# Ledger of designs, part 97: peptides against a protein of PDB entry 4AID

Target 1, 242 residues: chain A of PDB entry 4AID
Amino acid sequence: FDIKRKTIEWGGKTLVLETGRIARQADGAVLATMGETVVLATAVFAKSQKPGQDFFPLTVNYQEKTFAAGKIPGGFFKREGRPSEKETLVSRLIDRPIRPLFVKGFKNEVQVVVTVLQHDLENDPDILGMVAASAALCLSGAPFMGPIGAARVGWVDGAYVLNPTLDEMKESKMDLVVAGTADAVMMVESEIQELSEEIVLGGVNFAHQQMQAVIDAIIDLAEHAAKEPFAFEPEDTDAIKA

## One batch from the design tools (peptide; made by RFdiffusion4, then SolubleMPNN)

Design b2_p17_6_s3 (from b2_p17_6, 8 letters changed)
Fold by OpenDDE base, seed 5:
Structure b2_p17_6_s3 (fold): chain B 242 residues (1-242), chain A 17 residues (1-17)
Amino acid sequence: as target 1 above (242 residues)
Amino acid sequence: SLAEERLQKALEKRRKK
């Protein structure tokens, strides 16, 4: 196996991005680990556009499968087939920042699947899933103008906390999820308990700063593991110079 | 973006190997 791994220290935790062991049939596949939480992201894209395709057919599917149920809180035997509310929400959290980063005019089917393989009960797999999805897309050869990073920010004891644990989040006055590129914030999702706009904006900036290490890690992994870029030329009329 | 440029350069380096 040609396994490539990038490891960084991030928010006092070890983030590991690995490719080449699992899901090798995908265009991109990344196993991401933070603490003992483990997710697998896969990216698959069609090599041709369907006749008459008029929209960009991106599907993002985040899954917390019962095989990880030994440690997933609330992993009751949910009927196979329908996403939970959490799975639906996290799928959207991943979709929102990545969708606008595909080359304009690309209308080949893209499927991103994020599967939670292990949960440590401390590190939420949503942020890890966002990072893994970004990495998988960057490795895939799809015309994706990433990477994105992601971060959760808490406000605990009058300070910002990067990727608070589930226990720290109980004491947090802020649940702020941010995703972005190196240069821009692409998505903010927040639940705030009576904090000033200044603190919230500071949290967005903090998240964006802290995710740069993740963006750099994805780029480093891509240097070693990315597939050849898919040959796609957008029609001239839609070439927004990024 | 700078990151996109870095990624593109990374991919180009891989294509040349």
Scores: peptide ipSAE 0.190, ipTM 0.809, DockQ to the pose 0.844
Fold by OpenDDE base, seed 4:
Structure b2_p17_6_s3 (fold): chain B 242 residues (1-242), chain A 17 residues (1-17)
Amino acid sequence: as target 1 above (242 residues)
Amino acid sequence: SLAEERLQKALEKRRKK
């Protein structure tokens, strides 16, 4: 097994990104760990476009497996075959920032699957899933102009908290999820309780600053583990509409 | 972007190994 691992300290927790042990059949696969929460992200892309494909067929599926349900709040009531509201929401949180980062004109099928393998009841797997998905795409060779980072920001006792625990979130006046590249914020999702716009904007900036370490970690992992970039030349479609 | 350039450079370093 050629296992590559990157470990960083992030928000007072150890983030581990690992590849090469699991899901080797995927184009990219990353096992991400924070605390005792563990997610597997896989990226698979078609090597050709389907005839008549007119849109970019990206699918993102975040799922919490039944075997992990004993450690996942509400996991016991998962009906087989339909995503929960949480799974649907997190799938969208992952989709939103990554979709714009594919090379224009790329219309090969891309499937990102994030599977929660373990939950520690402290670290929410959604942020970890976003990070893992980004890493898996960067390793895959797909024409993805990542990486993205992601962070959750809380506001607890008059301060920003990076990736608050589920218990800290009970005391938080903000649930702010941010995803972005090194240079730009790509997505913001927020639930806020009576906070000024200034504090919220400061939270976005804080998140974007804190995710740089994750972006750097993904790049370092890619240096050691990424596949060769898929040979894709975008058709100069802008030249035909002039 | 700087991140894209860094990723590209990381991939190029891998190709040379």
Scores: peptide ipSAE 0.241, ipTM 0.834, DockQ to the pose 0.885
Fold by OpenDDE base, seed 3:
Structure b2_p17_6_s3 (fold): chain B 242 residues (1-242), chain A 17 residues (1-17)
Amino acid sequence: as target 1 above (242 residues)
Amino acid sequence: SLAEERLQKALEKRRKK
């Protein structure tokens, strides 16, 4: 097994990105760990476009599997079939920042699957899932202009907190999820209690600064483990100069 | 982006090895 691993300290927690052990049949696969929360992200893309494909067929599926039942709050044997509200929300949180980063004109089918393997009841798997999905895409060879980073920011005792625990979030006046590239914020999702716009904007900037370490970690992993880029020539060459 | 350029340069260096 050619296992590649990147480990960083991130918000006072150890983030581990690993590839090469699991899901080798995928184009990209990353096992991501923060605390005792563990997610597997897989990226698969078609090597050809379907005839008459008019839109980019990206599917993102975040799943909290039953084998983590008893360690995931509300993780009773969910009947196979319909995603929970949380699974639907997190799938959208992952989709939103990655979708615009595919090369214009790429209309091959792409499937990103994020599976929660373990939950520690402290570290939310959503942020970890966003990071893992970004890493899996960067490893896949798909024409994805990532990586993205992601961060959650809380406001506790008059300070920003990076990736607050579920218990710290109970005392937080802000739940701010940010995703972006090294150079740009791509997505903001926020729930805020009686905070100024200045504090919120400061939270976005804080998130974007803190995610740079994750972006760098994904790049380092990709330097050692990424597949050869898929040979794709966009019809419109003007979009590649960004 | 600088990150994309770094990633692309890293991948190109890997191809030449």
Scores: peptide ipSAE 0.214, ipTM 0.816, DockQ to the pose 0.770
Fold by OpenDDE base, seed 2:
Structure b2_p17_6_s3 (fold): chain B 242 residues (1-242), chain A 17 residues (1-17)
Amino acid sequence: as target 1 above (242 residues)
Amino acid sequence: SLAEERLQKALEKRRKK
């Protein structure tokens, strides 16, 4: 097995991005670890467009599987068949920043699946899932103009905290999730308690600065492990409607 | 971006091997 691994220190924790051990049938697959929280992201894309496909068919599915239920809060009570509210929300958090980064005119089916394999009860798998999905897409050869980074920012004792633990979040006056490229913020989702707009904007900037290390780590992994880019040339006709 | 350029250069370097 040709296993490639990138390890960085991020917010006082070790982030590990690994490829080549699991899900080799996918176009891209990344096992991401922070603390003892572990997620598997897979990216698969069709090599042709379906006849009559008018829109970009991207699907993102975040899942906390029943086999991980012994290490995931509430995992024992997952009814078969319907995504939880959390799974639906996190799937959207991953979808929102990645969707606009695909090359215009690409209408081949793309499926991103993020599976929580382990949860340490400290590190939320949502941010880790966003990072892993970005990495899996960058490795896949799909015409994805990533990577994205992601970060959660808390406000605890008058300071910004990168990726607060679930316990630190109980004391936080802010739950701010940011995703972006190296150059741009692509998505902000925030829940805020009695904080100024200045503190919130500062939190977005803090998140964007802190995610650069993750973006660099994904690029470094891709330099060593990415598949050959899929040969895609957009047809000239879609450029005229701008 | 510099990051996108770096990724593209990394991917091009793999195509040439």
Scores: peptide ipSAE 0.239, ipTM 0.831, DockQ to the pose 0.660; fails the geometry check

Design b2_p17_6_s4 (from b2_p17_6, 5 letters changed)
Fold by OpenDDE base, seed 5:
Structure b2_p17_6_s4 (fold): chain B 242 residues (1-242), chain A 17 residues (1-17)
Amino acid sequence: as target 1 above (242 residues)
Amino acid sequence: SKSQERLEEALKKRREK
């Protein structure tokens, strides 16, 4: 197998991005690991647009239940076949920052699937899922103007904490999830307990700074493993409004 | 985007190998 791996130290933890071992049928596939939490992201895109397609058909599906059922608390008791509330929320967290980064006019079907394979009960797979999805898209050859990075920021003992553990999050006054490019914040989702706007904005900036290492890691992985870019010429949509 | 430009440069380097 032609396995490519990028490893970085990130927030005092080892982040591993791997491709080429599994899900080879996908356009892009990345196994991301932090601690003992493991996610698989796959990106698949149609090589043609459907007749009459008027919107960009991006689907993002985050899943915890199917393969990690023995390691994720409550995985057995959730109804089969419907996303949990968490899975629905995380699917949206991944969708929000990536959707605007596709080339304008691209209306081929794109499917991003993020599957939690293992959960260590310390590292939440949502951040890994965001990173892995970004990496899988960058590897796929789809006209995606990424990468994005992602980070969670906590506020514990009067300091910012990058990707706090689930136990550290119990003491955190902030649950701040940020996604962005090297240049811009694309998405913020936050649950805040009586913190100043200054602290929250500082948290966004902290997240954006800390995710640069992830962006760099995705680019390095893509240099070694990305498919050839799909030949797509955006239709000049400004010419049709005349 | 700087990240995009860097990705494009990385992909270019790959095609040259």
Scores: peptide ipSAE 0.329, ipTM 0.869, DockQ to the pose 0.920; fails the geometry check
Fold by OpenDDE base, seed 4:
Structure b2_p17_6_s4 (fold): chain B 242 residues (1-242), chain A 17 residues (1-17)
Amino acid sequence: as target 1 above (242 residues)
Amino acid sequence: SKSQERLEEALKKRREK
């Protein structure tokens, strides 16, 4: 197997992005690890548009499989066939920043699947899933104007904490999830307790600064592992509606 | 975007190898 791996230190933890071992049938596939939390992101896109397709058919599915349920909080209570509230929320967190980054006029079906394979009970797989999805898309050859990075920011003992553990989050006055490109913040989701707007804005800036290392890691992985870009030329008619 | 340009440059460098 031609396995490509990028490893970085990120927020005092080792982030590993790996491709080439699993899900080779996907257009892009990335195994991402932080601590003992492991996610598999796959990206698949159709090579043609369906007749009469009038919208961009992007589907993002974040799932925590039952085999990982022994380490996933709430994993035992999964109803078969329906996403949990968490799975629905995280699927939207991944969807929101990536959807605007596809080339205008691209209406081929795109499926992003993020599967939690292992959970360490310290590192939340949502941020890792966002990073893995971004990496998988960048490797796929889809007309995706990524990468995105993502980060969670806590506020613990009067300081910003990058990707707080589940235990640190119990003491955090902020749960701030940020996703963006190297140049722009694309998404913010926040739950805050008695913090000033200045601290929250500082948290967004902190997140955006800290995710640059992840963006760089995805680009470095793409230099070694990305497929050829899919030949897509937008029709002139879709360009004029900007 | 700067990230797009860097990704495009990365893909270009890969094609040249």
Scores: peptide ipSAE 0.296, ipTM 0.852, DockQ to the pose 0.900; fails the geometry check
Fold by OpenDDE base, seed 3:
Structure b2_p17_6_s4 (fold): chain B 242 residues (1-242), chain A 17 residues (1-17)
Amino acid sequence: as target 1 above (242 residues)
Amino acid sequence: SKSQERLEEALKKRREK
């Protein structure tokens, strides 16, 4: 097995991005770990467009499977087949920033699957899932103009906190999820309790600064593990060089 | 984007090795 791993310290936690051990049949596959939370992201794309395909067929599926005998909070053994509210929300959080970054005119089917393998009850798998999905796409050879980074920002005791624990989030006046490229914020989702716009904007900037280390880590992993880029020539040369 | 340029440069360097 040719296993490639990148490890960084990120918000006082160890982030590990690994490829080459699991899901080798995917175009890209990344095992991401933060604390004891573990996610597997896979990216698969079709090598041809379906006849008559008029839209970009991207599907993102985030799944919190209770693999361990421990109750994942919110991971009730709900009926096979319907995503939970959380799974639906996180699937959208992953989809929103990545969808605009595909090369214009690319209409081949793309499937991103993020599976929570382990949850430590401290580190939320959503941010980790966003990072892992970005990494898997960058490794896949798909015409994805990533990487994206992602971060959650809290406001605890009058300070920004990067990726607060679930317990720290109970004391937080802000739940701010940001995703972006090195150059641009692509997505903001926020729940805020009586904070100024200045603090919120400062939180977005803080998130974007802190995610640069993740973006760099994905690039470093891709240098060693990415597949050859899929040969795709867009019909329209006005591809936004992001 | 600078991130994409860096990724493309990284991939190019990999092909040259």
Scores: peptide ipSAE 0.342, ipTM 0.880, DockQ to the pose 0.885; fails the geometry check
Fold by OpenDDE base, seed 1:
Structure b2_p17_6_s4 (fold): chain B 242 residues (1-242), chain A 17 residues (1-17)
Amino acid sequence: as target 1 above (242 residues)
Amino acid sequence: SKSQERLEEALKKRREK
């Protein structure tokens, strides 16, 4: 088994990115761990375009499956509809920053699946899922101009907190999720309680700075584990419309 | 980005192996 692993300290927690153990049939597969929260991201892409395909067919699916039953908040007593709402929201949080980063003109089907395998009740699997999806795409050979990093930022006791625990979030005046490349913020989602725009913008900058270590970790993993890049040349007609 | 360029270079070196 050729298992590759990258470990970093990130916001006072250990982030582990691993490939080569599971889901070997995928183009890219990453097992990501932070605390005792564990997610599996898989990326699969078609090697040809479907006849008549006129849009980029990217599907992102985040799932809190039964395999993690009893280690997910709400367990068997999840109120009807709430898991589906969270799964839909997190799927969009992953989709939004990655979709623009595919090479223009690429219209082969791409499927990203993020499965929560374990939850520690402290570390939310959404941020971990974003990171894992980015890593899986970078390993896949798909024409993806990543990596992206991601971070959650809280505002607790007058300071920014990177990836606050679920308990710290109860005292937080901010729930700010940011995703981006090394050079650019690609997505912001925020819930704010009576904070200035200056504090929110500072939170975006803080998130973008803190995610650089994750971006570097994904690159290091890809240097050792990525598949050969898929040979894709956009037609000149798609390049001229840029 | 420098990081994207680094990834592209890393992936290119992997094709050459």
Scores: peptide ipSAE 0.260, ipTM 0.829, DockQ to the pose 0.683

Design b2_p17_7_s1 (from b2_p17_7, 9 letters changed)
Fold by OpenDDE base, seed 3:
Structure b2_p17_7_s1 (fold): chain B 242 residues (1-242), chain A 17 residues (1-17)
Amino acid sequence: as target 1 above (242 residues)
Amino acid sequence: MEFLERMREAVERRKRE
């Protein structure tokens, strides 16, 4: 097995990105770990466009599987076959920043699946799922112009906290999720309690700065483990000069 | 185009937009 692994320290936690051991049938597959939270992201794309395809058919599915339900709050109460509210929300959080980064004119079907394999009840799988999905897409050979990074920012005791624990989040006046590329913020989602716009904007900047280490880690993993780029020539000549 | 080259071109494009 050709296993590639990248490990970084990130917000006082070890982030591990691994490929080559699991889901080798996918175009890209990444096992991501932070604390004892573990997610598997897979990316699969069609090698041809469907006749008459007029839109980009990207699907993103975040799943907290019932086999992990002994470690996932409420996991036993999930009706098999319907996403929970959380799974629906996190699927959108992953979709939003990645969708604009596909090469214009690419209309092959793309499926991203993020599966929570373990939850430590401290580190939320959503941020880890965003990072893992980005990494899986970068490894896949799909015309994805990532990577994205992601970060959650809290405001605890008058300071920014990178990826606060679920317990720290109870004391946080901010739940700020940011996703972006090296150069740009692509998505912000925020819940804020009585904080100034200056603190919130500072939180976005803090998130974007802190995610650079993750972006660089995905790049390093992709340099060593990415598939050859899929031979796709967009009809739009402006996209070929990229 | 190799992955690194594709990424470099993507970054250079984003700096021009």
Scores: peptide ipSAE 0.054, ipTM 0.683, DockQ to the pose 0.058; fails the geometry check
Fold by OpenDDE base, seed 2:
Structure b2_p17_7_s1 (fold): chain B 242 residues (1-242), chain A 17 residues (1-17)
Amino acid sequence: as target 1 above (242 residues)
Amino acid sequence: MEFLERMREAVERRKRE
């Protein structure tokens, strides 16, 4: 097995990105760990466009499977067949920042699957899932102009906190999730309690600065483990509008 | 060559072909 691993310290926690051990049948696959929370992201894309495909068919599926439920709060018997509210929300959090980063005219089917394998009850797998999905896409050879980074920012005792624990979040006046590239913020989701616009904007900037270390870690992993970029030609009708 | 540079060049080549 050609296992590649990147390890960084991030917000006082160890972030590990690993590839080459699991899901080798995917175009890209990353096992990501923060604390004792573990996620597997896989990216798969079709090598041809379907006849008459007029939109970009990206699907993102975040899953908290029952085998991890012994460590996931509220892991009671969810009947097979529909994503939970959390799984639906996190799937959208991953989709929103990655969708605009695909090359225009690419209309091959893309599937991103993020599976929670372990939860430590401190580190939320949503941020880790965003990072892992970004890394898996960068490794895949798909025409994805990533990486994205992601961060959660809290406001505790009059200070910004990077990726607060679930316990620290109980004291936080802010739940701010940011995703972006090295150059731009792509997505902001926020729940705010009685904070000024200045503090919120400062939180977005703090998140974007703190995620650069993650972006750099994904780039370093991709330099050592990425597949060659998939050769595709956009249809002439899309080239006139680029 | 940095991964991002290789990806950017690959995209720019495909836009010119």
Scores: peptide ipSAE 0.087, ipTM 0.701, DockQ to the pose 0.085
Fold by OpenDDE base, seed 4:
Structure b2_p17_7_s1 (fold): chain B 242 residues (1-242), chain A 17 residues (1-17)
Amino acid sequence: as target 1 above (242 residues)
Amino acid sequence: MEFLERMREAVERRKRE
């Protein structure tokens, strides 16, 4: 096994990004750990476009598997076949920032699967899933113009908190999820309780600043473990205007 | 030049060609 690992301190917690041990059949695969929360992200892309494909076929699937249910809050046997509301929401949180970062004209099928393997009851796997998905795409060789970082920001006792625990979130007046590149914010999702726009905007800036360490960690992992960029030539879109 | 920067540049070049 050629295992590559990046470890950083992030928001007072250890973030570990690992590749090469698991899911080696994927184009990219990353095992991400924060505390005792563990997620596996896999990225797979088709090596050709489907005949008659007119849109970019990206599928993102966040899953909390039953084998992790003993460590997931409310982890009752989910019926096979329908994502929970949480799984649907988190799949969208991952999809939204990554979709615009694919090279225009790339219409090969892309599948991103994020699987929660363990939950520590403190660290939410959604942010970790976003980070892992970004890393898996960067390792895959797909024409993805990432990485993205992601962060959750709380407002607890009059201060910003990076990736608040589930217990700290009960006292938080803000649930702010931000995703972005090194250069730009790509997505904001926010639930706020009687906070000024200034505090919320400050939270977005704080999130974007704090996610740079994660972006840098993904880059460092990719330098050591990424596949060669897939040989993709955009179809000449000028030929369809004649 | 970082791997991802090289990848970005390679993809951007292919978009301009």
Scores: peptide ipSAE 0.070, ipTM 0.704, DockQ to the pose 0.163
Fold by OpenDDE base, seed 1:
Structure b2_p17_7_s1 (fold): chain B 242 residues (1-242), chain A 17 residues (1-17)
Amino acid sequence: as target 1 above (242 residues)
Amino acid sequence: MEFLERMREAVERRKRE
């Protein structure tokens, strides 16, 4: 196995990004770990466009499967078939920042799947899933102009906290999820209790600064493990207007 | 930087072909 691994310290926690051990049949696959929370992200894309495809067919699925049921809060047999509210929300949090970063005119089917393998009850797998999905896409050879980083920001005892634990979040006046590139914020989702707009904007800036280390880690992993960029010709949409 | 540059170049090359 040609295993590539990147490890960084991030918000006082060890983030590990690994490729080459599992899901090698995918175009990109990343095992991401923070604390004892573990996610697998896979990216698969079609090598041709379907006849008559008029939109970009991106599907993102975040899943907390039964393989982690002994380490996921609630232990309930999620009846196979319908995403939970959390799984639906996190799938959208991953989709929103990555969708606009695909090259215009690429209409091949893309599937991103994030599977929670383990949960430590401290580190939420959503942010880790966003990071892992970004890394898997960068490794895939798909025409994805990432990476994205992601961060959660809390406001605890009058300070910003990067990726607060589930226990720290009980005392937090802010649940701010940010995703972006090196150059831009792409997505903000926020739940706020009695905080000024200034504190929230400061939280977005804090998140964007803190995610740079993750972006750099994904780039470093991709430099050593990415597939060759997939050769596609964008449909010359300007040639149809002549 | 090299990865993003390679991706950008690969996309730009395909837009010129």
Scores: peptide ipSAE 0.083, ipTM 0.703, DockQ to the pose 0.173

